# Designs tried in a protein design run: peptides against a protein of PDB entry 5OOQ. Part 32

Target 1, 227 residues: chain A of PDB entry 5OOQ
Amino acid sequence: YREDVRQVVTHPANALSFLQPGRLVEISVNGKDNYGWGAVVDFAKRINKRNPSAVYTDHESYIVNVVVNTMYIDSPVNLLKPFNPTLPEGIRPAEEGEKSICAVIPITLDSIKSIGNLRLYMPKDIRASGQKETVGKSLREVNRRFPDGIPVLDPVKNMKIEDEDFLKLMKKIDVLNTKLSSNPLTNSMRLEELYGKYSRKHDLHEDMKQLKRKISESQAVIQLDDL

## One batch from the design tools (peptide; aimed at target 1 Q20 N117 R119 V142)

Design b2_p18_4_s3 (made by RFdiffusion4, then SolubleMPNN; from b2_p18_4, 7 letters changed)
Fold by OpenDDE base, seed 2:
Structure b2_p18_4_s3 (fold): chain B 227 residues (1-227), chain A 18 residues (1-18)
Amino acid sequence: as target 1 above (227 residues)
Amino acid sequence: EVKVFELENGGKLYEDYN
């Protein structure tokens, strides 16, 4: 059920508006590599230049660049490809006793475990030398100040996920925390229905983004003509 | 009012529910 909630929360229709620069998110790549809390740099729609017809799932359709301070020091970070969420072999978080470094990694929405209620003021050029380390120091201090973890955004109160089926899911989770009598198949079917609704919302969001881009491009053309 | 926290390294942290 926690995974079901996570899938709804991390759906583009719900998550993207909360992935502003500096937003703290908890990162688990492929459900295995836990990087802990990182800071969002930016995000972009996933585009395959080699295969423009490539279709990605909703949770894999966006690339989120995040700063982490838990990268294993000997990880081949030089092999990281921008906007490629398929991380090279050896890219992993530091284990206990290992030294870590700060790195910017591209992840999918599926690699977001939770979205925090906190944001860091991010430098304008995070890729500049020393900037990611500064953010990394900030992350360490945040973790120190919040030993019990960074508060997670409330899906209903903060993220305004008001879908009736989702609310029912949340209620069921509350009940199940007291009683372990859940039919996972029934919940899965309802989740699919929820995703269908969110997919429609996502389409609208993309349309709005495209419109904003067109407006920006038009303004840029006007500025060039004025020069 | 947005709650802002100053970090030791000069960074700033703030609550954002939007």
Scores: peptide ipSAE 0.528, ipTM 0.928, DockQ to the pose 0.632
OpenDDE base, seeds 1, 3, 4, 5: peptide ipSAE 0.527, 0.526, 0.518, 0.518; ipTM 0.923, 0.927, 0.927, 0.924

Design b2_p18_4_s4 (made by RFdiffusion4, then SolubleMPNN; from b2_p18_4, 9 letters changed)
Fold by OpenDDE base, seed 1:
Structure b2_p18_4_s4 (fold): chain B 227 residues (1-227), chain A 18 residues (1-18)
Amino acid sequence: as target 1 above (227 residues)
Amino acid sequence: GVEVFELENGGKLYRDLS
């Protein structure tokens, strides 16, 4: 269900009004290149000058320029073309242990994993020397201030998405989350019933706790697959 | 409402409040 939510949230009808300059967005290109949280510079309707008759899906019909601070230092950033979301080969985020730099990359709405409930004050001229690095520093500070993750816009409370089917979807997710929270307890109780007889004699209490944790983790994985 | 955070580099961070 997470992907379903993402599809609705990142639809132009919902997303564009929240892509103001400085809006933090979590970026994943081609489903594999995770740049983390970046800051929106601007967006525009996608226009193919070479093929004006090109038709794009809703999620690919706009280009969003974003500042990222996780670009691999040896990426061919000089090959980036403004308003061209088809990134050159070699453009990728830095992996662990690699050095990164700041860059402005054009992405589609489909490359937005999450829209944050935070906005940076953006420099007026992001293309000026040193400005993207300033934003990069700000992004690092934001990540430091939110070690548990940058808060995501609430689709209903913040984005005011009122589609009936979407609301039903959100309700289902809430129910599943509740079950996720409750199932480990149920399993734990069953485990206690099973091992309680032996715990007094064999001091299996610690083992039981470990098993409860494993059951909880397993159940969580199963439930996540349903979302 | 909007919550404002001052950044060390002199920038500002804004959060939309529900």
Scores: peptide ipSAE 0.360, ipTM 0.894, DockQ to the pose 0.561
OpenDDE base, seeds 2, 3, 4, 5: peptide ipSAE 0.325, 0.354, 0.328, 0.326; ipTM 0.890, 0.896, 0.891, 0.889

Design b2_p18_5 (made by RFdiffusion4)
Pose (drawn by RFdiffusion4):
Structure b2_p18_5 (pose): chain A 225 residues (1-48, 51-227), chain P 18 residues (1-18)
Amino acid sequence: YREDVRQVVTHPANALSFLQPGRLVEISVNGKDNYGWGAVVDFAKRINNPSAVYTDHESYIVNVVVNTMYIDSPVNLLKPFNPTLPEGIRPAEEGEKSICAVIPITLDSIKSIGNLRLYMPKDIRASGQKETVGKSLREVNRRFPDGIPVLDPVKNMKIEDEDFLKLMKKIDVLNTKLSSNPLTNSMRLEELYGKYSRKHDLHEDMKQLKRKISESQAVIQLDDL
Amino acid sequence: IKEKEIKIGDVTVYEFVS
């Protein structure tokens, strides 16, 4: 349900109104590369040119400044409006140095939208400007070690559509349902949950393999035939 | 949209006002 709410928040109709310059966002592109918290510089509509149609979330491209880019990542390959990050551009690993950079992203690559925003120079492309902004991101990350506060979708973003409101209530119901479980006030919860979640991943992982073996035992494209 | 100027050390930050 939370992932469902995220899509409603990041949809251009609601998200674009709050994508002013300097807006803080948590960037997780394609659910794989997590660049941490960054600052939005600008955004524009995607024009595929060949005039191809795009999905609502991919319909727009946002340039954001990050401070967790891998230092030897080849940033010279980036095109201004191409959000497909070339192979080799990745977030710095846990033991590798980082460098401030600007990357393009679609709206689907935003994990959360912050209520804070930085002061940004007019020309982020100017010399040393992207570096200076990266310093500010490092300070905000220190003042807020546990995380940056998110915008409230209803109170701040004034999202009042009825279908969305029922979705928010569905979450509150499951939370109070979760808070009424005997294990909520338990010490072994982290231990037992992790022990179970590992067993569950295997079950779902084994189920994936279990089906592959059976379909391949028989002829391959007999069904296609 | 209204915002409040604040500081985090020497960094100027704008906080969203509801």

Design b2_p18_5_s1 (made by RFdiffusion4, then SolubleMPNN; from b2_p18_5, 6 letters changed)
Fold by OpenDDE base, seed 3:
Structure b2_p18_5_s1 (fold): chain B 227 residues (1-227), chain A 18 residues (1-18)
Amino acid sequence: as target 1 above (227 residues)
Amino acid sequence: MKYKEIYIGDVKVYELVE
């Protein structure tokens, strides 16, 4: 059930509007590498220039750049490629007893375990020297203050996910947290129905992005004429 | 979305209110 909720929450139709710079997100890459809570830098639609016809799943269709402070110090961070979520071998979080450093890593939405209700104040240029470390210090302080984890966005109250099937799922989870009665087969079929509804919302987000681009382009043209 | 500015320790953050 938790995975079902995660899939809905991290769907582009729901997640993208909350991935502002500084948004705290809990990161797990490939379900194995837990980086803990990081801070969103930005995100972009995943585009394969070599294969423009490539179709990605919804959860892999966007790249999110995040600052983490748990990168293993000897990880080959220099091999990280912007907007490439396929991380080089050796890129991993520090284990207990190992030293860690701050790094910006590109991840997919599928690597987001949770979205926090907190957003850090992000430096204007995160790539500037020392800026990642500043964010890292902030992350450490926030984590220290929340030993049980950073508060997670409420999918219904905060994210305004009002799908009836999702609400039913949430109610079931609430009941299960109090009473362990699982019917897993019924939930999987409902998830597919939820995806169909979110597809329309995703289209709206794309339309908005296109509109914003057009506006930006128009403004750029106006500025050129004023020069 | 409405945010409230708060401090977590010495770190200034935005908290979502709605």
Scores: peptide ipSAE 0.557, ipTM 0.942, DockQ to the pose 0.649
OpenDDE base, seeds 1, 2, 4, 5: peptide ipSAE 0.545, 0.526, 0.556, 0.518; ipTM 0.939, 0.937, 0.941, 0.935; seed 4 fails the geometry check

Design b2_p18_5_s2 (made by RFdiffusion4, then SolubleMPNN; from b2_p18_5, 8 letters changed)
Fold by OpenDDE base, seed 1:
Structure b2_p18_5_s2 (fold): chain B 227 residues (1-227), chain A 18 residues (1-18)
Amino acid sequence: as target 1 above (227 residues)
Amino acid sequence: MKYEEIYIGDVRVYKLVP
């Protein structure tokens, strides 16, 4: 269900109006290269000058240029071309323990994992020397202030997506989340209460509580993966 | 869309508000 929501949110009809300069977006390229949160520079409709007859899917029909601060330092960033989402080989985010640099990368809408509720004040000329690094510093500070993640736009309240099928999807997700949150907790609490009453051994009570919590968490994760 | 100008640390940002 999460992917279904993402497909709707990142569709041009919904996403483009929120891709103003400075908009924070969470970036995942090819489903494996996670750059984290970046800042939108600009976007344009994808045009293939070599093949004008090329047909793109809706999610691939626009190119978004974004500033990221997680580019691997030894990536061939000099080979990056604005508005060309076909990234050169070796362009990747830094892994743990590797050094990163700031870069402007062109991505498709399909590479947007989430659209944030925040917009940075962007420099007038992001391509000028030092400007992308300034944005990079801002990104670091914002990420530091939101250790649990940058607030995501609400598809209904913020993005005003009013499609009936989408609303039904969101309701289903909410119901499922409520069940996932309530059932494990309720069952855990009931089990804790039951074992607390009947178990003379405090240690057994705590062990059962921990076990129930672990089981509930595991079940919740499994169910969330189905969303 | 209505935006509120806020500071997150030393970073100036626009926050979308309902």
Scores: peptide ipSAE 0.494, ipTM 0.924, DockQ to the pose 0.784
OpenDDE base, seeds 2, 3, 4, 5: peptide ipSAE 0.348, 0.476, 0.473, 0.488; ipTM 0.854, 0.925, 0.925, 0.926

Design b2_p18_5_s3 (made by RFdiffusion4, then SolubleMPNN; from b2_p18_5, 7 letters changed)
Fold by OpenDDE base, seed 4:
Structure b2_p18_5_s3 (fold): chain B 227 residues (1-227), chain A 18 residues (1-18)
Amino acid sequence: as target 1 above (227 residues)
Amino acid sequence: MKWKEIYIGDVRVFELVE
């Protein structure tokens, strides 16, 4: 059930509006590499230059760049490819007793375990010398203040997910919190229904993003002409 | 969205309140 909730929360129709620069997100890559809480740098629609006709699932259709401070120090970070969420072999979080470094990694929405209700003040140029480390220091301080974890966004109160099927799912989870029984099949069916409903919302979000980008580009051109 | 600026130690952060 937690995974079902995660699927809804991390769907582009719901998640993208909460991925502002500095937003804290909990990161788990491939369900095994837990980087802990990182900070969002930005996100973009996933594109494949080699195969422009490539179609991705909703949860893999965007690339989110995040700063983590838990990268294993000997990870081959030089092999990271921009906007490629398929991480090279050896890219992993530091284990207990190992040293870690700060890194910016590209992930998909599917690698977001949780979205926090906190956002860091991010430097304008995260790739400038020393900026990643600054964010890393901030992350350490935040984590220190929240030993039990950074507060997670409330899907209903904060994210305003008001879909009836989702609400029913949440109620069911509440009931099951006191029970040991679960019905994965029922939850799966509900998720399919939810995804169908979110399709239109996702399209609208993408349209808005494209419009904003066009406006920004136009303004930039105007400014350049005025110089 | 409504944001509240707070400090965690010397770290400037924004908390979502609405």
Scores: peptide ipSAE 0.490, ipTM 0.928, DockQ to the pose 0.668
OpenDDE base, seeds 1, 2, 3, 5: peptide ipSAE 0.461, 0.457, 0.469, 0.469; ipTM 0.922, 0.923, 0.921, 0.926

Design b2_p18_5_s4 (made by RFdiffusion4, then SolubleMPNN; from b2_p18_5, 8 letters changed)
Fold by OpenDDE base, seed 4:
Structure b2_p18_5_s4 (fold): chain B 227 residues (1-227), chain A 18 residues (1-18)
Amino acid sequence: as target 1 above (227 residues)
Amino acid sequence: MKYRKIYIGDVEVYELVP
């Protein structure tokens, strides 16, 4: 069911309107290479210059350039080409104990695990020297503040996906989650994970709520359509 | 889309507001 939701959320009809510069997205390339949360630079429709007649699936028809801060330090990042989702050999996230660097990688929509409700302020020229590292620092700070993960966009409330079949799917998931949460055994293990996440999320949510209250008192709602 | 400006430490972040 999670994969079904992901397929709908990452479909171009739904995802592209939320892939503004700075949008936080969780990245998993080929279902194996987990880069964690990155920031969207830009996106474009995939064009095969060698084979203009190439037909891509909906989820492979767009390329999203994202800044990640989890690239393995010895990865051949100089071989990365914007808007080429075929990554060179050796491009991978850092494993435990390995050092990481910031990089801009091109991914397909299919490599998006989740779309966050947060958007970073992005520099105008991300390719300029030091700019990727600045975004990388921002990503580290955000991840530090959200140890339980960055809040994910609600597909219905935020993304306004109103398809009846999708709503039924979401309802089924909610019922299953409620049943899983009502099952004492699954609740004990998941309550420990969810309570660890929920305790951290609640603390973070309360901190964020308090911060939002302080900010709402000081800052007018900025319409970002002009940014 | 309406966004709310949030500071996470020294990082300027915009949260989507329904």
Scores: peptide ipSAE 0.535, ipTM 0.939, DockQ to the pose 0.722
OpenDDE base, seeds 1, 2, 3, 5: peptide ipSAE 0.483, 0.475, 0.153, 0.415; ipTM 0.930, 0.931, 0.795, 0.919

Design b2_p18_6 (made by RFdiffusion4)
Pose (drawn by RFdiffusion4):
Structure b2_p18_6 (pose): chain A 225 residues (1-48, 51-227), chain P 18 residues (1-18)
Amino acid sequence: YREDVRQVVTHPANALSFLQPGRLVEISVNGKDNYGWGAVVDFAKRINNPSAVYTDHESYIVNVVVNTMYIDSPVNLLKPFNPTLPEGIRPAEEGEKSICAVIPITLDSIKSIGNLRLYMPKDIRASGQKETVGKSLREVNRRFPDGIPVLDPVKNMKIEDEDFLKLMKKIDVLNTKLSSNPLTNSMRLEELYGKYSRKHDLHEDMKQLKRKISESQAVIQLDDL
Amino acid sequence: TVVFETASGPVYLDTDPS
């Protein structure tokens, strides 16, 4: 349900109104590369030029400044409106130095939208400007070690559509349902949940393999035939 | 609303749309 709410928040109709310059966003592109918290510089509509149609979330491209780019990542390959990050551009690993950079992303690559925004120079492309902004991101990350506060989707973003409101209530219901479980006030919860979640991943992982073996035992494309 | 300052300038708490 939370992932369902995220799509409603990041949809251009609601998200673009709050994508002012300097807006803080948490970037997780394609659910794999997590760049941490960054600052939005600008955004524009995506024009595929072959005029191809795009999904609502991919219909727009946002340039964001990050401070967790891997230092030896080849940033010279980036095209201004191409959100497909070339192979080798990745967030710095846990033991590697980082460098401030600007990357393009689609809206689907935004994990959360913050209520804070930075002061940004007019030309981020100017010399040393992307570096200076990266310093400010490091300070915000210090004052907020647990995380950056997120915008309230109803109170702040004034999202009042009825279908969305039922979705928010569905979450509150499951939370109070979760808070009423005997294990909520338990010390072994982290231990037992992790022990179970590992067993569950295997079950789902084994089920994936279990089906592959059976389909391949028989002839391959007999069904296609 | 200005919350504090950084190397680049002030940090704003902002909930208004564009």

Design b2_p18_6_s1 (made by RFdiffusion4, then SolubleMPNN; from b2_p18_6, 8 letters changed)
Fold by OpenDDE base, seed 3:
Structure b2_p18_6_s1 (fold): chain B 227 residues (1-227), chain A 18 residues (1-18)
Amino acid sequence: as target 1 above (227 residues)
Amino acid sequence: EVLFYTESGPVYNVTEPL
């Protein structure tokens, strides 16, 4: 269900009104290159100069320029072409232990994992010397202040997505989340703990408790995957 | 609403469409 929500949220009809300069967005290119949270510079409708008749999907019909601070230092950033979301080979985020640099990369809406509540102040000329690095420092500060993650826009309350089918989807997700939080097995475990206080079979009680925990953990994982 | 300041400037909480 999370991907379904993402598809709706990142649709141009919903996303573009929130892609102001400085808007924080979580970036994943081609579902594999995770740049983390970046900041929007600007966006434009995608135009293919070589093939003006080219038709793009809704999620690929716009180019969003974003500042990231997680670009691998040895990436061929000089080969980046403005408004070309097809990134050159070697353009990737830094892995653990690798050094990173700040870069402006063009992405499609489909590369946006989430849209944040936060908007930083974006310099007027991001391509001027030192400006990308300044934004990069700001991004680091934001991440430091939000160790549990940057707040994500609520699709309904904030983005005002009122499509009936989408609302039904969100309701289903809420129901599932409620079921996950109200784990009946947790209550069952409490019952077993209570039973253990009155039972002479201490060893069996402990074994049952451990088994129930394992089952609960497994069910929680399954339910999360269903979202 | 300004939440805090960073090197590039203020960080805002903007939850409404503009």
Scores: peptide ipSAE 0.678, ipTM 0.956, DockQ to the pose 0.821
OpenDDE base, seeds 1, 2, 4, 5: peptide ipSAE 0.677, 0.675, 0.678, 0.670; ipTM 0.957, 0.956, 0.956, 0.955

Design b2_p18_6_s2 (made by RFdiffusion4, then SolubleMPNN; from b2_p18_6, 6 letters changed)
Fold by OpenDDE base, seed 3:
Structure b2_p18_6_s2 (fold): chain B 227 residues (1-227), chain A 18 residues (1-18)
Amino acid sequence: as target 1 above (227 residues)
Amino acid sequence: EVLFETESGPVYLVTEPL
């Protein structure tokens, strides 16, 4: 169900009007490379100058340039071609323990996992030295301020998607989320998160980590099965 | 609507299209 929602939300008819400079978007390239939350620089219709008759799917028909702060430091960023969403080999997010840098990457709408309800201030000359790093610092601050995740645009209330089938889908998801939230396992996770926050304040962090993992894994499985 | 300030500038809550 999440993928179905994503397909509707990221369709040009819905997404483009929200891709203002500085808009926060969650980025996953090829369903594998998760860059996390980035900031929109701009977007343009995808045009193949060598083959003007090239036909792209709706989700591949636009290129969105985004600033990410999770690029692996040794990625060949010099090989990135403006307005080419086919990323060179080796372009990837940093893994745990690896160092990351800020980069501007061209992506398609299909690489947008979610659209946030927040916008950063985007410098006019993002390609200038130090500008993307400044945006990267802002992204880190936003993530710090929203430890439970950056808020996502509401497809119905904010994006005004009024398709009947989509509304039915959203209602189903809401029912499932309600069931998950009412589940003792979800309540246990919330309790553990509260205890974890309390424990961090009081150096009690270690015992709650194991319980959180078990509950998170169980919920992830349930969510994957139902959504 | 400005929510807070960051290194690059203000962060806005924007729930409307362009």
Scores: peptide ipSAE 0.650, ipTM 0.952, DockQ to the pose 0.776
OpenDDE base, seeds 1, 2, 4, 5: peptide ipSAE 0.632, 0.637, 0.636, 0.639; ipTM 0.950, 0.950, 0.950, 0.951

Design b2_p18_6_s3 (made by RFdiffusion4, then SolubleMPNN; from b2_p18_6, 7 letters changed)
Fold by OpenDDE base, seed 2:
Structure b2_p18_6_s3 (fold): chain B 227 residues (1-227), chain A 18 residues (1-18)
Amino acid sequence: as target 1 above (227 residues)
Amino acid sequence: EVLFYTPSGPVYRDTEPL
């Protein structure tokens, strides 16, 4: 169901009006390359100069330029072409233990995982020396200020998506979230976290960690199946 | 609503469309 919501939210009819400069968006390219939260520079209608008759899906019909601060340092960023969402091989986020740099990447709407309700100040000339790094510092500060995650725009209250089927979908998700939160596994995890805090003084820490992992894995599977 | 300031400038909550 999360993907269904994402499809509606990232549709041009809904998303474009919220892609102002500086808007924070969560970026995942091809469902595997997670860049985390970036900031919108601008967007434009996708035009294929080589094939003017090319028809794109709604979610691929626009290109959004975003600043990310999680680009792998050895990525061939010099090969990036403005307004070309087909990224060169080797363009990827930094993995654990790797160094990252700031970069401006062109993405399609389909690469937006979520749209935040925050905007940072976007420099007028992001390509000027040091500007993308400045934005990168701002992104780091935002993440520091929101350790539990950057707040997402409410599709109904903020984006005013009032389609009946969509509202039904959102209601279903709310029910599922309630069910998940009331699930014995979730309660067990919370209990284990509490006991873990008490047991850290004892040799029970490892057992609790293992149990927490098992519960977390089970919840992840349930969430993936239901949403 | 400005929430805080960063090197690039203010960060603010914006729930309004363009």
Scores: peptide ipSAE 0.679, ipTM 0.964, DockQ to the pose 0.818
OpenDDE base, seeds 1, 3, 4, 5: peptide ipSAE 0.672, 0.672, 0.667, 0.676; ipTM 0.963, 0.963, 0.962, 0.964

Design b2_p18_6_s4 (made by RFdiffusion4, then SolubleMPNN; from b2_p18_6, 5 letters changed)
Fold by OpenDDE base, seed 3:
Structure b2_p18_6_s4 (fold): chain B 227 residues (1-227), chain A 18 residues (1-18)
Amino acid sequence: as target 1 above (227 residues)
Amino acid sequence: EVLFETTSGPVYLDTSPL
């Protein structure tokens, strides 16, 4: 269900009005290159000068320029072409243990995983020396302030997406989330009742905690797969 | 609404469209 939500949220009809300069967006390119949260510089309609009649899908019809602070330091950033969302080979986020740099990359709407409810101050000339690094520092500060994750725009309350089918989808997700949060407690109580009978003879508290954790993890995985 | 200041400037809580 997450992908279904993402498709609706990132559709031009919904997303573009929330891509103001400085808007925080979570970026995943080609479903594999996770750059984390970046900041929107600007966006433009995708135009093929060589083929003006080129037709793009809705999610590929716009180019969004974003500042990221997770670019691998040895990525060939010099090969980045303005307004070309087809990234050169080697352009990727830094992995664990690798050094990262700040970069401005062009992405499509399809590469937006989520849209945050926060906006950074975006310098007027982001391409000037040191400006993208300044934004990168701000991104780090934001991430530090939100260790549990940057808040996401509410598709219904904030973005005013009122499509009936979408609302039904959101309700289903809400039910699943509620179930995910409540089921561990219910299962925990049942386990406590079961193990309480044996607790007098054997310290099964640790085993119970481990089992509860495993059950919770398993349920979480199942629910995440359903979303 | 300004939430806090960062190196580049203020961070805003902005739930409004353009």
Scores: peptide ipSAE 0.643, ipTM 0.955, DockQ to the pose 0.861
OpenDDE base, seeds 1, 2, 4, 5: peptide ipSAE 0.625, 0.633, 0.634, 0.633; ipTM 0.952, 0.956, 0.954, 0.955

Design b2_p18_7 (made by RFdiffusion4)
Pose (drawn by RFdiffusion4):
Structure b2_p18_7 (pose): chain A 225 residues (1-48, 51-227), chain P 18 residues (1-18)
Amino acid sequence: YREDVRQVVTHPANALSFLQPGRLVEISVNGKDNYGWGAVVDFAKRINNPSAVYTDHESYIVNVVVNTMYIDSPVNLLKPFNPTLPEGIRPAEEGEKSICAVIPITLDSIKSIGNLRLYMPKDIRASGQKETVGKSLREVNRRFPDGIPVLDPVKNMKIEDEDFLKLMKKIDVLNTKLSSNPLTNSMRLEELYGKYSRKHDLHEDMKQLKRKISESQAVIQLDDL
Amino acid sequence: SELSYFEDTEEELEEWLK
């Protein structure tokens, strides 16, 4: 349900109104590369010049400044409006130095939208400007070690559509349902949940393999035939 | 130059929805 709410928040109709310059966002591109918290510089509509149609979330491209880019990552390959990050551009690993950079992303690559925003120079492309902004991101990350506060979708973003409101209530219902479980006030919860979640991943992982073996035991494309 | 940041006001947020 939370992932369902994220899509409603990041949809251009609601998200673009709050994508002013300097807006803080948590960037997780394609659910794989997590660049941490960054600052939005600008955004523009995506124009594919084959005029291909795009999904609503991919219909727009946002340039964001990050402070967790791997230092040896080849940033010279980036095209201004191409959100497909070339192979080798990745977030810095846990033991590797980082460098401030600007990357393009689609809206689907935004994990959360912050209520804070930085002061940004007019030309981020100017010399040393992307570096200076990266310093500010380091400070915000220190004052907020647990995380940056998110914008409230209803109170702040004024999202009042009825279908969305039922979705928010569905979450509150499951939370109070979760808070009424006997294990909520337990010490072994982290231990038992992790022990179970590992057994569950295997079950789902084994089920994936279990089906592959059976379909391949028989002829391959007999069904296609 | 030194840079800073701040939290949005309710007035600013209402102006952006217009």

